# Peptides against a protein of PDB entry 5OK6: the designs that were tried, part 43

Target 1, 215 residues: chain A of PDB entry 5OK6
Amino acid sequence: ELPGLDSQWRQIENGESGRERPLRAGESWFLVEKHWYKQWEAYVQGGDQDSSTFPGCINNATLFQDEINWRLKEGLVEGEDYVLLPAAAWHYLVSWYGLEHGQPPIERKVIELPNIQKVEVYPVELLLVRHNDLGKSHTVQFSHTDSIGLVLRTARERFLVEPQEDTRLWAKNSEGSLDRLYDTHITVLDAALETGQLIIMETRKKDGTWPSAQL

## One batch from the design tools (peptide; made by RFdiffusion4, then SolubleMPNN)

Design b2_p13_3_s3 (from b2_p13_3, 6 letters changed)
Fold by OpenDDE base, seed 1:
Structure b2_p13_3_s3 (fold): chain B 215 residues (1-215), chain A 13 residues (1-13)
Amino acid sequence: as target 1 above (215 residues)
Amino acid sequence: LSISKKPRKTKSF
C-alpha cells in the first residue's frame, strides 16, 4: 500500500533519513533520474492521489549508456540528470512505485576524501595489463580511495601471479610514457589515476632483472 | 538582481 502523500514527502525529503541527510563514509546511496524524481515531487506535493502526475515506476534508462553493461553515461551532473537518495529512501520509493523491469539500481558508495564525504558516482576504471602481453587488458573498477597496493594485489590476482613472484606497477601517462607507481600506500586519487588509464604490471625475471631495465 | 544561486554543494564527486 502506498503511504499518504505527506508521509511519502516526509520520508524521502526529511533531513534526518531522507535526501538531505548527512553523508557517512561506506554508506550506499542510489541515483534517481531527475525527471522521475521531479514528477514524484509534483505528485506528492499536489495532494491528490488520483492526480495525472503519478510518476509510475522508477526508470533510470536515460542515465545508462547501455542496457547490457548498465554503465552510466559520462558527464552526468547531480541535480541536473539525477538526484541522490540514501538506501532507506531509495528502498521506500522502489517499494511504493517499483523499478523498471530488468533495470538494476544505481548504487554508489560514500567515500572519505580529504576533509569531505562524497558519493563516488564514477569509480576509476583501470586497464590492467602485463608487461609481456599489452594486448590483453582487464578492466577493473577501483575507488579513488583504494590504495595502489590494492591495484597491485588485484592485478596479481587477475594474472594468477604466484606469491613468490615480484611485481610492480607502471601507469601510462598522457604523453605515452610510463610512470612508476613506487608508493603502494598512496590512493588512486593521490596517484592521479584516471578511467581508461593503462596500468602495466611488470613481473621480475627469474634472473633477478626487471624487463624494463632492458629497454 | 542576479540571484547568485549559490551552487548547491553537490553530494557527489
Scores: peptide ipSAE 0.310, ipTM 0.721, DockQ to the pose 0.019; fails the geometry check
Fold by OpenDDE base, seed 4:
Structure b2_p13_3_s3 (fold): chain B 215 residues (1-215), chain A 13 residues (1-13)
Amino acid sequence: as target 1 above (215 residues)
Amino acid sequence: LSISKKPRKTKSF
């Protein structure tokens, strides 16, 4: 059963787990399409449960660029295209109104940036490749807060690199040159890695030489 | 008088 309109408003906007609650690193937040959310606001503010302003099921279709991989459209703007709700508020809305059939929830994490928490709407999608097979990329999402060391470990895992094999990373820059990712302790953000960027995993040869040292 | 709505600090990055 749907709660009373005032109770819905309080739960979603002003509750302990409401839309305006402080962000906390590691928490999940969910995107809700702005038009649907505004329709819901109008409905619950109208005071009439039988109002023609009933929002129906949550429909995030306009936020997706595709219904296969459920990737978000690029350049979505908070407050214009979507609103962010904490997990509890999202789950309330889904329980009350439902989610459009077949649509996944748009879950995102709160990350800790320098001096601020943010919901990371667009994790960095890196194209992981091996130095000897640049045509076979693995697209992997990383947080801006993930270390280059994690990127390297992930690349090793994806390419089934044996523990005894030495590997290192290179990033292809905008000029098309290769920048070596020497420091594995810096973050994806600190390394200024961008979505769609090619990250090349180089494997050390059995002779102890690096392939790149011969170029 | 365009009430300049203070740009609500976005929660997203």
Scores: peptide ipSAE 0.310, ipTM 0.726, DockQ to the pose 0.018
Fold by OpenDDE base, seed 3:
Structure b2_p13_3_s3 (fold): chain B 215 residues (1-215), chain A 13 residues (1-13)
Amino acid sequence: as target 1 above (215 residues)
Amino acid sequence: LSISKKPRKTKSF
């Protein structure tokens, strides 16, 4: 059953789980398509439950570029294309109105940037490859706040590298040259890694030499 | 006088 219109407004806009609540690192927030949200605002502010302004189920279709991987369109703007709700507010709206059949929720994390919390709408998608097989890529998402050490561990896991094997990373830059990622403690953001960038995992040979030392 | 609503700080990047 739908709560009263004033109760809906208070829960979503002004409640402890409201849209305007402070961001906290590690929390989940959800994208809602703006036109749907504006229709909901008009409905609950109108004071008439029988109004023709009923928003129907949440439909985020216009935010997706594909319905296979459910990737977001590039260049979406908060307050123009979507609004952000904390998890509890999102779950209220889904319980009241439903979500369009087959659409996944658009969940994103609050991350800690230098002196600010932000919802990371676009995590970095890296193309992980082995130095000996550049044609076989694994696309993996990382936060801008993830360490290069996590990227390396993830690459090792995806390529089934044994614990005793020594490995290191290279990034292909915009000029097409290879930059070695020496510091594994810096973040993806600090390393200026971008979506679609090729990351090459090099494995040390049994003779103790590196493959790149022979190129 | 159109009170220029201060651009609301976006929560996302």
Scores: peptide ipSAE 0.312, ipTM 0.722, DockQ to the pose 0.017
Fold by OpenDDE base, seed 5:
Parts: C-alpha cells; sequence; structure tokens
Structure b2_p13_3_s3 (fold): chain B 215 residues (1-215), chain A 13 residues (1-13)
C-alpha cells in the first residue's frame, strides 16, 4: 500500500534516515535516476495522489551503458544524472513504485577516504595479466581504498598461483613504461591506479630469478 | 555570466 504523500516525502527526504542522512563507511547507498526522482518529488509535493505527475516505476535505464553487465555510463554526475539514497529509503521507493522489470538496483558502498566518507560510484576496474601471457586479461573491480596487497592476492587467486610461489606487481603507466608496485600497504588510490590500467603479475622463476631482471 | 556554481559538496566519489 502506498503511504500518504506527506509520509512518503518525510520518509525519503528525512535528514536522519533519508537522502540527507550522514554517510557511514561500509553502508550501501543506491542510485536513482534524476528525472524519475524529480518526478516523484513533484508528485508528493503536489498533494494530489491522482495527479498526472505520478512517477511510475523506478527506471534507471539512462544510467546504464549496457543491459548485459549493467555497467554505469562514464561521467555521471550526482545531482544532475542521479541522486543517492540510503538502503532504507531505496527499499521504500521500490516497495511503493516498483523497479523496472529486469533492471538491477545500482548499489554502491560508502568508503572511508583520508578526510571524508564518500559513496564510491565508480570502483576501479583493473586489467590483471601474467608477465608471460599479456594477451589474457582478467578485469577485476577494486575499491580505491583496497590495498595493493589485495590486488596482488586477487591476481594470485585468479591465476591459480601456488602459495610457495613469489609474485610481484607492475603497473603500466601512461607513457607505456612499467612502474613496480613495491609497497603493498598503500591503496589503489595512493598508487593512482585507474580504470582500464594494465596490472602485470610477475612470478619468480624456479631458479630464484625474476623474469624482468633478464630483460 | 557563467556563475561558477561552487561545486556543491557531493556525497559521491
Amino acid sequence: as target 1 above (215 residues)
Amino acid sequence: LSISKKPRKTKSF
């Protein structure tokens, strides 16, 4: 059952539990397409439930680049293309209006940056490769707050590296040279890693030499 | 006059 329009407004726009709620690290927030959200605002502010301003089901179609992987379009701007709602507010809207058939929710996490919490809308997609097979990449998403150590562990897992094998990472830079990721405790953000960047996992040879030391 | 809207503090990164 749809609650009264004033109740809907107070539930979603509330500063304690709604859209204006403070961010907390690890919490889920959801993207809502801006035009739909503005239509909903107009509907609930109009005070007439039978108004022609009824928003219909939530439709985020314009935010997606593709309907296969449900990737977001690049360069979406908060307040222009979408609004962010906390999980409770999102679930209320979905319960009241529905979500367009077949569309997944656009869930994102609050991350802790050095001085601020942010909803990470675009996790970093890295192209993981082995030094001996640069043609076979694995695309993996990482948070900007993930450590290089996590990237290395993930690469080892994806490439089925045995626990006793030594590995290290290289990042291909914009100049096409390779920068070694020496510090595994820094974050993806601190390492300035970007979406689409090639990350090369080098495995130490059985003779104890590194492949790159022979180049 | 393009009023440079001060970047409103967004919640997203």
Scores: peptide ipSAE 0.297, ipTM 0.719, DockQ to the pose 0.022

Design b2_p13_3_s4 (from b2_p13_3, 8 letters changed)
Fold by OpenDDE base, seed 3:
Structure b2_p13_3_s4 (fold): chain B 215 residues (1-215), chain A 13 residues (1-13)
Amino acid sequence: as target 1 above (215 residues)
Amino acid sequence: MEISTKPRKTASF
């Protein structure tokens, strides 16, 4: 049974616990398609539970580029294409109205940047490769706040690099050249790494030389 | 139309 309309409004739009609440690092937020949300607003503001303005089941289909990988369309804008709700508010709406059958929730994390907290709607997908086998890529998702050191560790793990093997990273830039990722303490954001970018893990030779130094 | 001057919650990178 649906709660009263005023109760629904207060639960979802409450400035302390709802849509307008402050962001907190590490929290999960969820995307809701804007037209559905506006329909819900009209329904609860109308004061008539039997109104033709009933929003029905939550359907985020228009936010997805495909129903195979459930990736978001590029260039979606908060307030235009979707709204962001904290986990509690999202779960209330799903409990009250349901979510379209087979459609996954669009969960995203709050990240902390130097001067602001944001919901990271588009984390970075990097193509990890080895210097000696550029044709075998591993696509891995990273936060903009993840360190280059984490990218390197992840690459080492995916390629089953032994602890004693020395490795370093290169990023293929927009000009097609390779930029050395020297500082492993900076973030993916600080390194200006982008989705779809090729990241090359170079492994040091047994003779102590680097493959790149011989080119 | 009050343009909600609230900063966007999304990371525009």
Scores: peptide ipSAE 0.022, ipTM 0.463, DockQ to the pose 0.021
Fold by OpenDDE base, seed 1:
Structure b2_p13_3_s4 (fold): chain B 215 residues (1-215), chain A 13 residues (1-13)
Amino acid sequence: as target 1 above (215 residues)
Amino acid sequence: MEISTKPRKTASF
């Protein structure tokens, strides 16, 4: 049974776990399609539980580019295409109205940027490859706040690099040349890495030479 | 902030 309309509004908008709650790094927030949310607002503000404004199940279909990998469309804008809800509010709405059959929740994390907390709607998808096999990529998702060191560790793990093997990273730039990622302490954001960008892991040869030094 | 791109070593693999 649905809670009272005023109770729903208070829980989702004005509660301690409401939409206007301050962002905290590491917390999960969820996307809700804007039209559905506006219909819900109209429903609960109308004061009639039997109103024709009943929103039905949450349907985020218009936010997805595909229904296979459930990738978001590019260029979605908060307040125009979707609203962000904290985990508690999202779970309440799902429990009350349901989620459209087969659709996954759109969960995103709050990240800490130098001057602001933000829900990272679009984390960076990098194409990880080995220098000796550029045709075999591993797509891996990273936060903009993740270090280049984490990207390197992840690449080593995916390619089963032994602990004694030395590795380093290159990024293919927009000009098609390779930029060496020297500083492993900077973030993905600092390094200006973008979704779909090729990241090449170079492994040091047994003779102590680097493959790129022979080119 | 423009990251001071250290000198681009163009490697071709």
Scores: peptide ipSAE 0.036, ipTM 0.623, DockQ to the pose 0.075; fails the geometry check
Fold by OpenDDE base, seed 2:
Structure b2_p13_3_s4 (fold): chain B 215 residues (1-215), chain A 13 residues (1-13)
Amino acid sequence: as target 1 above (215 residues)
Amino acid sequence: MEISTKPRKTASF
C-alpha cells in the first residue's frame, strides 16, 4: 500500500534526507526521469490518491541510449531530463511504485571536485590498449577523481601484466599525437582525459628500453 | 581547468 501523499512528499522532498539534502562525497544518488518525477509531484501535491495523476512505475527508458549496456544518452541535464535522488528516497519510490521491468537503477556517486561536490552522472570511459596491439581495446569507466595511477593499475590488471614488468601510459590527444602521462598522482580530470580517449599502456622491454624510444 | 602542461613527450606506436 502507498503511504499517504504528505508522507511521500516529506520523505522524498525534505531538505535533510530527501532530494534537497547536501551532497556528500561517496554517497549514492539515483537518476529519475523528469517527466515521471513531475507526474509524481503532481500526484502527491494534488491531495487525491484516486486521481488520474498516478505516475505508475518508474520508467527511465528515455534516459538510455541502449537497453543492452544501459548507457545514458549524452547531454542529459539535471532538472531538464532527470532528477537526482539520494539512495533512501530512490528506494522508497521504487518500493512504492516499482521500476519498469528489466531497467536497472541509474546509480551514480557523489565526487569531490575543487570547490564543489557533484553527482558524477558521466564517468570517463577510456579505451585502454597496449602499445603492441592498438587494435584491441578495453573500455573502462573511471571517475574524474580517479588518479592516473589507478588507470595504470587497471590497465595492468586488464592486460595481465606481471608485477615485475614496468609500464607507463600515453594519451592520444585531439591532434592525434601521444601525450605521456608522467604524473600518476594527478586525477583523470587534471589530465583532461575524455570519454572515448585512447590510452596506450607501454610496457618496458626486457633489455630495459622503451618501445617509444626506438620509434 | 588549468591542464598542467608538463612537457608532453610525443610517441608513435
Scores: peptide ipSAE 0.039, ipTM 0.659, DockQ to the pose 0.074
Fold by OpenDDE base, seed 4:
Formats: sequence, C-alpha cells, structure tokens
Structure b2_p13_3_s4 (fold): chain B 215 residues (1-215), chain A 13 residues (1-13)
Amino acid sequence: as target 1 above (215 residues)
Amino acid sequence: MEISTKPRKTASF
C-alpha cells in the first residue's frame, strides 16, 4: 500500500534514511533515473494521490548502455542523469512503485577517499591478462580504494597461478608503454588505473628470470 | 615494449 504523500516525501528526502543523509563507508546506495525521480517529487508535492503526475514504476532504462550486462552509460552525472538514494529509501520506493520488469537495481558502495566519502558509481574495470597471452583478458571491477595487492591476488586467482609462482603487475598506458606497479600497498586510485586499462600479470620463469627483462 | 620508469601521479576523480 502506498503511504500518504507527505509520508513518502519525509521518508525519502528528510528521514534518517533519506537522500540527504551522511554517507558512510561500505553502505549501499542506489541510482534512480532523474526524470522518474522528478516525476515522483512532483507527484508527492502536488498533494493529490489521484494526480496524473503518478510516476509509475521505477525505470532506469536510460542509465544503461546495454540490457545484457547492465552496464551504466559513461559520463552520467549525479543530479542531472540520476539521484542517489540510501538502501532504505530505495527499498521504500521499490516497495511502493515497483521496479521495471527485468531491470536490476543499480547498487553502488560508499567508499572512503582521503578527504571525502563518495558513492562509487563507476568502479574501475580492469582488463587482466597474462604476459604470454595478451589476447585473453579477464575483465574485473575494482574499487578505486582497492590495493594493487588485491589486483595482483585477483589476477593470480583468476589465472589459477600456483602459490609457488612469483608474479608482478604492469599497467599498459594509452601510448603503449608499460608502467611497473611496484608498490602493492597503494590503491587503484593512487596508481591512476583507469577503466579499460590492460593490466599485465607477469610470471617469473623457472630459471628465475623475468620475461620483461627480454622485452 | 617500452617500459616507462616514470612514477605515476596520483589520480583524482
């Protein structure tokens, strides 16, 4: 059952779990398409539940670049293309209005950056490859706050690298140069890794030499 | 492959 319009407004905008609540690291937030949200605002502010401004089910279709992988379009802007809601507010809206059939929720995490908390709308999608098979990539998403060490561990796991095998990472630049990721304690952000960037896992040879020493 | 030894700058977003 739909609550009263004033109750909806209070729960979504001004409640303890409202849109304007402080961000907390690790919490889930959800994207709502801006036009739908504005229609909802107009509906609840109009004071008439029978108004023609009823927003219908949540439809985030315009935020997706595809309906197969449900990837977001690039360059979406908060406040222009979407609004962010905390999990409780999102769940209320879904309960009241429903979500368009077949669409997944667009869930994102709050991350802690050095001076700010942000909802990480665009995690870094890296293309993980082995040095000896550059044509076979594994696409993996990482937070900007994830360590290079996590990227390396993930690569090792994905490629089924044995514990005794020694590995290291290189980042391929747009100009084709390779930067060695020496420090595994820095973050993906600190390393300036970007979505679509090729990350090469180099495996040490049995003779103790590195393949890159011959490149 | 050219190996860049330049330290990467910290990215901001």
Scores: peptide ipSAE 0.009, ipTM 0.534, DockQ to the pose 0.610

Design b2_p13_4_s1 (from b2_p13_4, 7 letters changed)
Fold by OpenDDE base, seed 2:
Structure b2_p13_4_s1 (fold): chain B 215 residues (1-215), chain A 13 residues (1-13)
Amino acid sequence: as target 1 above (215 residues)
Amino acid sequence: MERLELKESWQSL
């Protein structure tokens, strides 16, 4: 059942779980398409529940690049293309208006960057490959705040590397050369890794030599 | 930072 319009406005805009709530690292926030949200604002501010301004179900279709993988379009801007809502506010809107059939929620996490918190709308999508089979990639999403150590562990898991096998990472740079990711404690951000970047996992040979030493 | 050239030869390693 839809609550009163003033109650809706208070819950979504001015509540403890409203749009203006302070960001906290690790919390989930959700994207809402801007036009829908503005129509909702007009509806609840109009004070008439029978108004022609009723927003209908949440429809984020314009935010998606595809309906197969539900990837976001590139270059979406907060406040222009979408609004960010805390989980509680999102769940209220979905319960009141519904979500378009078949569309997944667009959930994102708050991350802690140096001196700022933000909702990470675009995590880094890396192409993980093995040094001996560059043609078989695993696309994996990482936070900018994830460590290179996590990228390495994830690569090892995806490629079913045995615990006793020694591995290291190389990033293909814009010049087409490989930069060794020698420090596993730095973040994806610190390493300046970008979406679509090829990350090569090198496995040490049984003789104790590295394949890259033969290049 | 160790830098290598990505050679096609890596696929044969």
Scores: peptide ipSAE 0.147, ipTM 0.802, DockQ to the pose 0.891
Fold by OpenDDE base, seed 5:
Structure b2_p13_4_s1 (fold): chain B 215 residues (1-215), chain A 13 residues (1-13)
Amino acid sequence: as target 1 above (215 residues)
Amino acid sequence: MERLELKESWQSL
């Protein structure tokens, strides 16, 4: 049974556990399509539970680019295309109204940036390759707050690099040249890495020389 | 920052 309309509004919109609550790093938030959410607002504010304004099940279909990998469309804007809800509020709405059949929840994490907490709606997808096989990529998702050291470790793991092998990273820039990712302590954001960017893992030769020294 | 030109020869290294 649905809770009373005023109770629904207070549960979802409150500043402690609802939509207006402070962001906390590492917490999960969920996207809700804006038109559905506005329909829900109109329904609960109307005061008639039997109203024709009943929103039905949550349907985020317009936010997805594809129904295979469930990737978001590019350029979606908070407050225009979607609203963000904390996990508790999302789970209430799903329990009350349901979610469209076969459609996954759009879960995202709060990240800590130097001056602000933000829900990271678009994490970075990098194309990881080896210097000696540029045609074989692994697409891996990273947070903007992840270190270059994590990118390097992830590349080593994906390519089954042995612990004794020395490796370093290069990023292909917009000019088509390679910039060395020297500092492994900076973040993906600090390095200005973008989705679809090619990241080349170079492996040191047994003679102690780098392949790139011959270019 | 160290910068290199991406050459086709990289795959042969």
Scores: peptide ipSAE 0.147, ipTM 0.802, DockQ to the pose 0.878
Fold by OpenDDE base, seed 3:
Structure b2_p13_4_s1 (fold): chain B 215 residues (1-215), chain A 13 residues (1-13)
Amino acid sequence: as target 1 above (215 residues)
Amino acid sequence: MERLELKESWQSL
């Protein structure tokens, strides 16, 4: 059953538990398409439950670039294209209005950046390859807060690299050259890695030489 | 930072 309009407004917009609540690292937040949300705001502020301003089911269709992988469109802007709601508020809206049939919720995590918390709407998708087989990529998502060490471990796992094999990473830069990722303790953000960037895992030869030393 | 040119030779290693 739909709660009273004033109750809906207080539950969703309340600064303690609603849209304006403080971000906490590791919490889940959800994207809601802005036009739907603005129509909901107008509906609950209008004070008439029978109003023609009823928003209907939550429909995030305009935020997706595809309905196969449910990837977000590039360049979406908070407060222009979508609003962010904490998990509790999202679940209330879904329970009251429903979510469009077949659409997944757009769940994102709060991450800790230097001096700020942020909802990470766009995690970094890296293309992981081996130096000797550049044509076989593994696309893997990473947080901007993930270490290069995690990227390396993930690459080793995906390529079934044995523990005794020595490996290192190269990032293909915008100039088309390769920059070696020396420091495995820095983050994906610190390394300025971007979505769609090619990351090459180099494996050390049995003779102790690196393949790249012969280039 | 060590920088290399991405050569076709990487596929031949």
Scores: peptide ipSAE 0.143, ipTM 0.797, DockQ to the pose 0.840
Fold by OpenDDE base, seed 1:
Structure b2_p13_4_s1 (fold): chain B 215 residues (1-215), chain A 13 residues (1-13)
Amino acid sequence: as target 1 above (215 residues)
Amino acid sequence: MERLELKESWQSL
């Protein structure tokens, strides 16, 4: 059974689960398609539960590029294409109205940037490869706040690198050359890494030489 | 920052 319309409005907009509540790093927030949300607003503001303005199930179809990988479309804008709801508000709406069958929730994390919290709608997707097998990529998502050290550890794990093997990273730049990611303490943001960027993991040879020294 | 040219030869290393 649906809560009263005023109760729905207060819960989603002004409650402890409210849309306008402060962001906190590490929290989960969810995207809701803007037209659905506006229809819901109109419904709950109308004061009639039997209104023809009933929004139906949450349908985020227009936010997805495809229904296979459930990748978001590029260039979506908060307040225009979608609204962000905290996890509790999202779960309330899903419990009240349902989610379109087969659609996954669009969950995103709050990240801490210098002087601001932000919901990271677009994590950075990097193409991880080995120096000796550039044709086998692993696409991995990283936060802008993740360290290059985490990218390196993730690459080592994906390629089953033994703990005693030395590795380092190179990023393919816009000029088609490779920039060495020397500092592992800087973030993906600080390194200016972008979605679709090729990251090459170089493994040190058993003789103690680096493959790149032969280039 | 150390910079290298991406050569096709890297696959042979």
Scores: peptide ipSAE 0.147, ipTM 0.801, DockQ to the pose 0.884

Design b2_p13_4_s2 (from b2_p13_4, 6 letters changed)
Fold by OpenDDE base, seed 4:
Structure b2_p13_4_s2 (fold): chain B 215 residues (1-215), chain A 13 residues (1-13)
Amino acid sequence: as target 1 above (215 residues)
Amino acid sequence: MERLELKESWQNF
């Protein structure tokens, strides 16, 4: 059952779980398509529950570039294309209005950047490959705040690398060359890694030599 | 930073 219009407004826009709540690192926030949200605002502000301004089900279709992987369109702007809601507010709206059939929620995490908390709408999707099979990629999502060490561990796991095997990473740069990611303590952001970037995991040979040393 | 220049001919290494 839908709560009263004023109650909806207070629950979503205000209070401890409202849209204006301070961001906290690690929390989940959700994207809502702006037009739908504005329609909802107009509905709850109109004071008539039977108004023709009823927003219907949440529909984020215009935010997606595809319905296969449910990737967001590039270049979406907060406040223009979507609004961000904390998990509690999102769940309330979904419970009241529903979500369009088949659409996944657009969940994103709050990350801690230097001097700012931000909802990371666009995490970095890296193409992980092995040095000896560049054509077989694993697309893996990482936060900008994730360490290169995590990228390496993830690559090792995806490629089923045995613990005794030694591995290191290379990033294909804009010039088409490879830059070695030797510092595993820096972040994806610090390394300036970008979505779609090829990350090559090199495995040390049994003879103790690196494949790249032969190039 | 160690840089490796990949030639287009290098399919793998």
Scores: peptide ipSAE 0.103, ipTM 0.746, DockQ to the pose 0.598
Fold by OpenDDE base, seed 2:
Structure b2_p13_4_s2 (fold): chain B 215 residues (1-215), chain A 13 residues (1-13)
Amino acid sequence: as target 1 above (215 residues)
Amino acid sequence: MERLELKESWQNF
């Protein structure tokens, strides 16, 4: 059952638990397509619950580039293409209006950057490969705030590297050369890693030499 | 930062 229009507005827009609440690192927020949200605003502000301004079910179809992988379109802008809602507000709207059948929620996390908190709408998608098999990639998403150490651990896990094997990472740069990611404490952001970038995991030889030393 | 210039050789890494 839909609550009263004023109640809906207060629950979704209030500064404590609604759209205007402060961001907190690690919290989940959800994207809502802007046109739907504007229609909802018009509905609840119109004062007529039986109005032709009823927004219908939430439909984020225009935010997706495909309905197979449910990847977001590139270059979406907050306030223009979508609105961000905290989990509580999102769940209220879904409970009241529903979500388009088969369409996944667009959940994103708040991350803490050096001077700001933001919802990370576009995590970094890296192509992980082994030095000896560049043709077999694992695509993995990382936060900009994730450490290179996490990328390395993830690569080791994906490639089933044994604990005694020593490994390091290289990033293929825009010039086609490789930059060694030797500092594992810096973030993906600090390393300036980008979506689609090839990350090569090099495994140390049993003789203690690195494969890259022979190139 | 250690950089390897692997324009063509990275395929043989």
Scores: peptide ipSAE 0.096, ipTM 0.746, DockQ to the pose 0.564
Fold by OpenDDE base, seed 3:
Structure b2_p13_4_s2 (fold): chain B 215 residues (1-215), chain A 13 residues (1-13)
Amino acid sequence: as target 1 above (215 residues)
Amino acid sequence: MERLELKESWQNF
């Protein structure tokens, strides 16, 4: 049974525990499609539970570009396309109204950037390849706060590189050239890496030379 | 930053 409309409003939108509560690094937040959320707001503000303004099940279908991988559409804007809710508020709404059958929740993490916390709606998907086989890519998701060192370790793991083999990364830039990611301590954000960007792992030759030095 | 130009003919480097 649905809680009272005033209780719903207070639980979801109060500044202490609801939508407007402070972000905390590492916490999970959830996306709710904006039109559904606005209909819910109108319903609970109307004061009549029998109103024709009942929002029905949460349906985020318009936020997805596909129903296979459940990837978000590009260019979605907070406050225009979706609302962010903390996990507690999301779970309340799902318990009250349900989620569209077969549709996954859109869970995202709060990340800490210099002097700001943000829900990372769009983690970076990188295309990892080897220098000697550019046609075989591994798509891997990273946070903007992840280090280039983590990208390198992940590439080494995916390509089964032995511990004694030396490797380094190159990023294909917008000009179609490669920029060497020599500093492994900077973040994905600092390196300005973007979704769909090709990252090439170069492996040092047994003779101690780098393949790229012969180009 | 070290920059490398990829030739169009390169499938690998």
Scores: peptide ipSAE 0.115, ipTM 0.752, DockQ to the pose 0.590
Fold by OpenDDE base, seed 5:
Structure b2_p13_4_s2 (fold): chain B 215 residues (1-215), chain A 13 residues (1-13)
Amino acid sequence: as target 1 above (215 residues)
Amino acid sequence: MERLELKESWQNF
């Protein structure tokens, strides 16, 4: 049974634990399609539980570009296309109304940027490759706040590089040349890495030479 | 930042 309409409103639309609560780095937030959310608001504000404004199951279909990988459409805007809810509020709505059959929740993390907390709706998808096999890529998702060091460690793990093997990264730029990612302490954001960008892991030879030194 | 041209020879290593 659904909670009372006033109770639903208080659980979801409050400034302490609901939609308007402060963002905290590392916490999960969820996207809800805007039209569904507005219909829910109208329903609970209407005061009639049997109203024709009943929103039905949460349906985020319009936010997805595909139903295979459940990727979001590009260019979605908070407050226009979707609203963000903290995990507790999302789980309440799902328990009360359900989620459309087969749709995954759209979970995103709060990240800490220099002067702001933000829900990272669009993390960066990088194409990781080895220098000697550019045709075999691993697509891996990273936060803008992740370090280049994490990208390097992830590449090493995906390619089963032994701890004693020396590796470094190159980013393919828009000009088709390679820029070495020498500073592993900067972030993906600071390095200006973009979704779909090719990141090449170079492995040092057993003779101590780098493959790139012979180019 | 060190910059290299991506050549076909890269895949030979």
Scores: peptide ipSAE 0.108, ipTM 0.758, DockQ to the pose 0.883

